# Peptides against a protein of PDB entry 6TME: the designs that were tried, part 80

Target 1, 324 residues: chain A of PDB entry 6TME
Amino acid sequence: NRLKRAYIALQAWKKAFYSDPFNTAANWVGPDVCSYKGVFCAPALDDPSVLVVAGIDLNHADIAGYLPPELGLLTDVALFHVNSNRFCGVIPKSLSKLTLMYEFDVSNNRFVGPFPTVALSWPSLKFLDIRYNDFEGKLPPEIFDKDLDAIFLNNNRFESTIPETIGKSTASVVTFAHNKFSGCIPKTIGQMKNLNEIVFIGNNLSGCLPNEIGSLNNVTVFDASSNGFVGSLPSTLSGLANVEQMDFSYNKFTGFVTDNICKLPKLSNFTFSYNFFNGEAQSCVPGSSQEKQFDDTSNCLQNRPNQKSAKECLPVVSRPVDCS
Target 2, 324 residues: chain A of PDB entry 6TME as posed
Amino acid sequence: NRLKRAYIALQAWKKAFYSDPFNTAANWVGPDVCSYKGVFCAPALDDPSVLVVAGIDLNHADIFGYLPPELGLLTDVALFHVNSNRFCGVIPKSLSKLTLMYEFDVSNNRFVGPFPTVALSWPSLKFLDIRYNDFEGKLPPEIFDKDLDAIFLNNNRFESTIPETIGKSTASVVTFAHNKFSGCIPKTIGQMKNLNEIVFIGNNLSGCLPNEIGSLNNVTVFDASSNGFVGSLPSTLSGLANVEQMDFSYNKFTGFVTDNICKLPKLSNFTFSYNFFNGEAQSCVPGSSQEKQFDDTSNCLQNRPNQKSAKECLPVVSRPVDCS

## One batch from the design tools (peptide; made by RFdiffusion4, then SolubleMPNN)

Design b2_p13_4_s3 (from b2_p13_4, 7 letters changed)
Fold by OpenDDE base, seed 2:
Structure b2_p13_4_s3 (fold): chain B 324 residues (1-324), chain A 13 residues (1-13)
Amino acid sequence: as target 1 above (324 residues)
Amino acid sequence: SLLYLNEAKSSLP
């Protein structure tokens, strides 16, 4: 009986709670699991006459505990939403039995260990949110082979390079922010056909920006701030016909910020502060447009306020990195 | 999915 297996799983999970401040699991008593708070039942896909546990929603419950291996008995679960809790430990490998998994949100918890590779085993996964945890190590290249709509990885401890397989992703939103990613952005990034928003904030990324970024015709948000990028901005950025928000602040960029970038047709906010740019077009000057906001603070610009000293600028500006 | 969880998900961090 599927509901009997669900009862075993849910009772094991209740025993794995260290704290339940809102008494969310107070009614988790008896065999009627479909009456449990945060447990949702639906007709089974293979037999509409059979009722199964199809979803879990424990969002914002502030529950402290761990995910026991018995959760693998919830084989009919397609939606698993447990964000904004205090769950710790690792994601159980037994969740590989949840072959209907469609949306998996474990964001804003205390999960640790490597990337939860069990997420790669789910053939129908469309949404993955693991942000605001303590996941560490390398990002598996296979994550971008998944037909995901969104990939939220921000605010973790991921290290190493961004996989070249990123170009295979069909995701509209991808976040890498606030990790320990290093190396260059892969040139394959230009192959991301459905990309709307990509965020690299606060990593250890370096090198030149790839010219292939200019192929991202659907991108509305591109944030590469707080990294170690060098060289000039690619001239191909003039191809970003739909970009609204662009941030290159807190890097080591040099060269001239061109009219072709600052006159992008949908551009509303362009921040290029805290770099080593030595010139900008008149269209890039803050206050030059009522429709666009610019920030050129703390560069090597002449006749602009709040710029770096000649002593700070000269060693960098005199040795431009050639990205050709 | 047969479940409709109306959750407003932020796309940005």
Scores: peptide ipSAE 0.028, ipTM 0.728, DockQ to the pose 0.318
Fold by OpenDDE base, seed 4:
Structure b2_p13_4_s3 (fold): chain B 324 residues (1-324), chain A 13 residues (1-13)
Amino acid sequence: as target 1 above (324 residues)
Amino acid sequence: SLLYLNEAKSSLP
């Protein structure tokens, strides 16, 4: 009996709660699991006459606890939303039995350990949100081989390089922000044909931006701020026909910010502050357009306010990194 | 940006 297995799983989970400040699991009593708060039942896909636990929604419950291995008995769960809790430990490997997993949101918790590789075992996964946790180590390359709509990895402890497999991703939104990623952005990034938003904020990424970024025709948000990028902005950025929000601030970029970038047709906000740019086109000057907002603060620009001193600029500007 | 949205993609009924 599927509901009996669900009962065992949910009772094991209730026992794994250290704190339930809103008494969310107070009604988790008895065999009628479909009446449990945050538990949603639906007809089984293989037999519409059978009722199964199809979803969990414990978002914003502030529950402290862990995920016990008995959760692997919830074999009919397609939606698992437990964000904004205080769950700790690791994602159980037993969740590999949840072969219908479609949306997995464990964001804003206290999960630790390596990337939850069990997520790679789910053939139908479309949404993965593991942001705002303490996941660490390398990002497995295989994550980008999956047909995901969104990949939220931000605010973790991930390190090492971004996998070259990123170009295989069909995701519209990918976040890397506030991790410890290092190395260059892979050249394969330009192959992300469905990409709308990508965020690299606050990592240890370095090197030159790949020219292939200019192939991201559908990107509306591109944020590479707060990294260690060097060299000039690629001239191919003129290909970003749909970019609305672009941020390169807090890097080590040099060279000239061109008209071809600042005149992008959909560009509404372009921030390139806190770099070492030594020139900008008139179209890049803050206040030059009513439709576009620019920030050129703390560069090496002549005749602009709030720029770096000559003492700060000269050592960097005089030794530009050649990205060719 | 969706970066600052700490919400699930879909909500269950």
Scores: peptide ipSAE 0.037, ipTM 0.761, DockQ to the pose 0.113
Fold by OpenDDE base, seed 3:
Structure b2_p13_4_s3 (fold): chain B 324 residues (1-324), chain A 13 residues (1-13)
Amino acid sequence: as target 1 above (324 residues)
Amino acid sequence: SLLYLNEAKSSLP
């Protein structure tokens, strides 16, 4: 009996709660698991006459506890949303039995350890949100072999380089922000055919931006701020026909910000402040357009306000990194 | 989909 297995799993989970401030699991009593708060039943895919636990929604429950291995008995769960809790520990390997997993949201918790590789075992996974946790170590390259619509990794402890397999991703949204990623953005990034939004904010990324970024014709948001990028902006950025939000602030970029970038047809906000740019086109000047917002603060620009001193600029501007 | 869940997706920044 599938519901009996679900009962065992859910009762084990209730026992794994250290705190339930909203009494979310107060009604988690008895065999009728489909009446449990945050538990959703549906007809089984293989037998419509059988009712199964198909979804969990415990979002914003502020529950402290852990995920016990008995959750692997919830074999019919396709939706697992437990964000904004205080769950700790690791994601159980027993969740590999949840072969119908479609959406997995464990964001804003206290999870630790390496990337939850069990997520790679789910053949039908479309949505993965593990942001705002304490996951650490390397990102598995295989994550980008998954046919995911969105990949939220931000606000964790991930380190090492971004895998070159990123180009295989079919995701529309990918966030790397506020981790410890290092190295260059892979040139394969230009192969992300469905990409709309990508965020690299607040990592240790470095090197030149790859020219292949200009191939991301569907990108609406590109944020590479707060890193260690060097060199000039790629001229191929003129290919970002749909970019609305672009941020390169708080890097070590040099050179000239061109008209071809600032005149992008959908560009709404372009922030390139806190770099070492030594020139900008007139179209890049803040206030030059009513439709576009620019920020050129704290560069090495002549005749602009709030720029770096010559003492700060000279050592960097005189030794530009050649990205060719 | 047989699953009609009005679940709130994560809206975190």
Scores: peptide ipSAE 0.031, ipTM 0.746, DockQ to the pose 0.229
Fold by OpenDDE base, seed 1:
Structure b2_p13_4_s3 (fold): chain B 324 residues (1-324), chain A 13 residues (1-13)
Amino acid sequence: as target 1 above (324 residues)
Amino acid sequence: SLLYLNEAKSSLP
């Protein structure tokens, strides 16, 4: 009986709660699991006459505890939303049995350990949110081989390079922000045909931006701020026909910020502050447009306010990195 | 999907 298995799983989970400040699991008593707060039942896909636990929503419950292996008994769950809790430990490998998993949100918790590779076992997964945790180590390349709509990885402890498989991703939104990623952005990034938003904020990324970024025709948000990027902005960025928000601030970029970038047709905000740019087109000057906001603060620009000193600029500007 | 939940998404960026 599927509901009996669900009962076992949910009771094991209740026992794994250290704190339930809102008494969310107070009604988690008895065999009627479909009445449990945050538990949702639906007709099974294989037999519409059978009621199964199809979803969990414990968002914002502030529950402290862990995910017990018995959760693997919830084999009919397609939606698992437990964000904004205090769950700790690792994601159980037993969740590989949840073959219908469609949306998995464990964001804003205290999960630790490596990337939850069990997420790679779910053939139908479309949404993965593991942000605001303590996940660490390398990002498995296989994550981008999955047909995901969104990949939220930000605010973790992930390290190493971004996999070259990123170009295979069909995701519209990908966040890498506030991790420990290093190395270059892979040139394969330009192959992300469905990408709308990508965020690299606050990593240890370095090297030149790949020219292939200019192939991201559907990107509306591109934020590469707070990294170690060097060289000039790729001239191919003129191809970002739909970019609205672009941030390259807090890097080590050099060279000239061109009209072709600042005149992008959908560009609303372009921040390139805290770099070593030595020139900008008139179209890039803050206040030059009513429709666009620019920030050129703390560069090596002549005749602009709030720029770096010559002493700070000269060593960097005199040694431009050739990205060609 | 089997369920359409009115999910309270996190406001976290």
Scores: peptide ipSAE 0.031, ipTM 0.744, DockQ to the pose 0.240

Design b2_p13_4_s4 (from b2_p13_4, 6 letters changed)
Fold by OpenDDE base, seed 4:
Structure b2_p13_4_s4 (fold): chain B 324 residues (1-324), chain A 13 residues (1-13)
Amino acid sequence: as target 1 above (324 residues)
Amino acid sequence: SLLYLDEAKSSLP
């Protein structure tokens, strides 16, 4: 009996709660698991006459606890949303039995350990949100081989380089922000044909931006701020026909910010502050357009306010990194 | 912003 297995799983989970400040699991009593708060039942896909636990929603419950291995008994769960709790420990390997997993949101918790590789075992996964946790180590390359619509990895402890497999991703939204990623952005990034939004904020990424970024025709948000990028902006950025929000602030970029970038047709906000740019086109000047917002603060620009001193600029500007 | 915790593909009833 599927509901009996669900009962065992949910009771084991209730026992794994250290704190339930909103008494979310107060009604988690008895065999009628479909009446449990945050538990949603639906007809089984293989037999519409059978009722199964199809979803969990414990978002914003502030529950402290862990995920016990008995959760692997919830074999019919397609939606697992436990956002904004205080769950700790690791994601159980037993969740590999949840072969219908479609949306997995464990964001804003206290999960630790390596990337939850169990997520790679789910053949139908479309949405993965593990942001705002303490996941660490390398990002497995295989994550980008999956047919995901969204990948939220931000605010973790991930290290090492971004896998070259990123170019295989079909995701429209990917966040890397506020991790410890290092190295260059892979050149394969230009192959992300469905990409709309990508965020690299606050990592230890370095090197030159790959020219292949200009192939991201569908990107509306590109944020590479707060990294260690060097060299000039790629001229191929003129290919970003749909970019609306672009941020390169807080890097070590040099060279000239061109008209071809600042005149992008959909560009509404372009922030390139806190770099070492030594020139900009008139179209890049803040206030030059009513439709576009620019920030050129703290560069090495002549005749602009709030720029770096000559003492700060000269050592960097005089030794530009050649990205060719 | 993409960094906020309000993103979801679907909502459960």
Scores: peptide ipSAE 0.073, ipTM 0.804, DockQ to the pose 0.111
Fold by OpenDDE base, seed 2:
Structure b2_p13_4_s4 (fold): chain B 324 residues (1-324), chain A 13 residues (1-13)
Amino acid sequence: as target 1 above (324 residues)
Amino acid sequence: SLLYLDEAKSSLP
């Protein structure tokens, strides 16, 4: 009986709670698991006459505990939402039995260890949110072979390079922010056909920006701030016909910020502060447009306020990195 | 910003 297996799983999970401040699991008593708070039942896909546990929603419950291996008995679960709790430990490998998994949100918890590779085993996964945890190590290249709509990885401890397989992703939103990613952005990034928003904030990324970024015709948000990028901005950025928000602040960029970038037709906010740019077009000057906001603070610009000293600028500006 | 938790769309009611 599927509901009997669900009862075993849910009772094992209740025993794995160290704290339940809102008494969310107080009614988790008896065999009627469909009456449990945060447990949702639906007709089974293979037999509409059979009721199964299809979803879990424990969002914002502040529950302290861990995920026991018995959760692998919830084989009919397609929706698993447990964000904003205090769950610790690792994601159980037994969750590989949840072959209907469609949305997996474990964000804002205390999960540790490597990337939860069990997420790669789910053939129908569309939404993956693991942000605001302590996941560490390398990002598996296979994550971008998944037909995901969104990939939220921000605020973790991921290291190493961004996989070249990123170009295979069909995701509209990808976040890498606030990790320890290093190396260059892969040139394959230009192959991301459905990309609307990509965020690289606060990593250890370096090198030149790839010219292939200019192929991202659907991108509305591109944030590469707080990294170690060098060289000039690619001239191909003039191809970003739908970009609204662009941030290159807190890098080591040099060269001239061109009219072709600052006159992008949908551009509303362009921040290029805290770099080593030595010139900008008149269209890039803050206050030059009522429709666009610019920030050129702390560069090597002449006749602009709040710029770096000549002593700070000269060593960098005199040795421009050639990205050709 | 999509970095914040409350901006993620869920299909759950």
Scores: peptide ipSAE 0.043, ipTM 0.782, DockQ to the pose 0.120
Fold by OpenDDE base, seed 3:
Structure b2_p13_4_s4 (fold): chain B 324 residues (1-324), chain A 13 residues (1-13)
Amino acid sequence: as target 1 above (324 residues)
Amino acid sequence: SLLYLDEAKSSLP
C-alpha cells in the first residue's frame, strides 16, 4: 500500500517535469519505485518488514518542472534533496503529511512565493536549505523555534527585519546573505548557544552592532559585510574566542579598531575595509602578522594606503553615531 | 564558504 502511494506520487511528479535533460526519470516506469533513479527505499520505522520510500535525491539533475500536490503521498520520506534543478512554483502544502522530514534541500531552484511555512510543520526537521531561490516576504519568527542544525536562507528575496526569536535557534550555521533584510541585528543574537557560522552579507541591515555578539563564543565565522551598519565596533567582540573569519567590510562603521579585536586568538582573516574607521591599533595593520590577514582599505585611516579622501571622510567621521 | 551549494552534505549516498 505505501509503495503504491509512492508510485502515484512519483508518476505525478514525472508528469510535472517539463524537461529532464539527463533522462533522470527515464527508468521511472512500473510499480518498483525502489529501483527508480534518485529514489531510496528503507525499512519502515513502524514495521521493519515493509519497504518504504525514505529518501529522494535528484541533486544536480537540471530538471525543469514543479512539485505536484501528490508528493504529499510520500509520507515516509525523511530526506528530500532536489537542489540544482529548475523546479518552479511553490512548495506544496500537502508536504505537511511528510511528518518524518529530517532534511529538506530545495536550494538552487526557481521556487517563488512566501517562506514555505510547511517546513514549520515538520517536527523532526534538522536541515533546511532553501537558498538560491526567489522566496519573498517576511521570515516567519517560528523558524527559529525549530531545532535545526542549519538554516540556509541566502540568495532569496526575503525582506523586513530579522526576527528577535533568532536567539532561540540551536543552529550551528545560519545564512541570511543576499536578501533584502532590514533593521538592526536583534540583541537576542547572543543567545544562539550553538552558533558556529553566521552570514549577513549583502542585505539592508543597519544600526549599531549589538554588544551581545560578543557572547557568541563558539562562532568561527561572522560576516556582516555589505550592509548599512553604523557606529563603532562593540568592545565585547573581544569575547569571540573562536572566531577565525570576521568581515565588516562595506558598511558605515566609524571609530577605532582596537587591539582587543585584532588580537583575537583564533582570528585568521579580519576584513574591515570600505568603512569610515579613523584609527586602528598596530595589531590591525595589514602585514603586522604572518598568521593573520587584515584588510583596512578605503577607510579614514591616517598614514595608510588606499584610504578615502578627507572630503569623503569628514562628513561621516565628524558625526559619529553613538551606540550607547 | 557556506554560500556555495557544494558544501551541503547529504546523508544520502
Scores: peptide ipSAE 0.040, ipTM 0.776, DockQ to the pose 0.134
Fold by OpenDDE base, seed 5:
Structure b2_p13_4_s4 (fold): chain B 324 residues (1-324), chain A 13 residues (1-13)
Amino acid sequence: as target 1 above (324 residues)
Amino acid sequence: SLLYLDEAKSSLP
């Protein structure tokens, strides 16, 4: 039966634990898997008379171990939350059998290898959190073809470009931060109609910001800090009617920071420090507003404190990158 | 911040 399969899976997993400091699996004994700590049962969707393992929650258990292939026997699991453990190895391909997977959170672990493509096999997946791991390689473009509400990829070892398919994403939240992404932000980004928050912090992204960012009408957080972006800020950023937090710090931007950006109606924090901006509107000056916070530190601004030297500025400011 | 580990809203009891 389904619970017997679950028992086999859970016992195999218990054997795969190297350390269980909170004795989370101490009660993982006997056939009554529904009594196991962190195991949640529910009536099966196909047969309400049958009890099945529908969820796993081992968040913050500090368990060291790996995910054995027998976890593929947990075919009724829709919720898999193992956040903040010390699980290592790869995500088993056998998890493809978990066709009801809805929320998958393996964040803050020690998982390695390429992007867990098994996640792409789950037709009903809505939440994917793989942040704070050691996943590496390319992000598969197919991730953005999925109807995900949130995509957390930050703090990994992902490389290469951001897929152009990003524009197909229906996610409200996407994090790329603290990876090794390179290249330009795809122009298709403007097609992310449901996007509220996106962070690119601490990658190797470069080039000009696409004008299409200004089409992100619902974005409240846009952070592109700590990259290699060049050129001027797109004038189309004036279209970010709902942006509250905007960060372009630690890049190589040049040009003038305009009133149209600094007067955005919902803007509460705008950081553009550590660039090569050579001018700013009065509305962008820190302290000019009580409602808005600005940081213009370490630019090439005249008559402002804490700016770069002329020696540092002149070579860059005199050779602005044309983003046309 | 989205970068911090926040617990997702789950339907788990």
Scores: peptide ipSAE 0.036, ipTM 0.758, DockQ to the pose 0.090

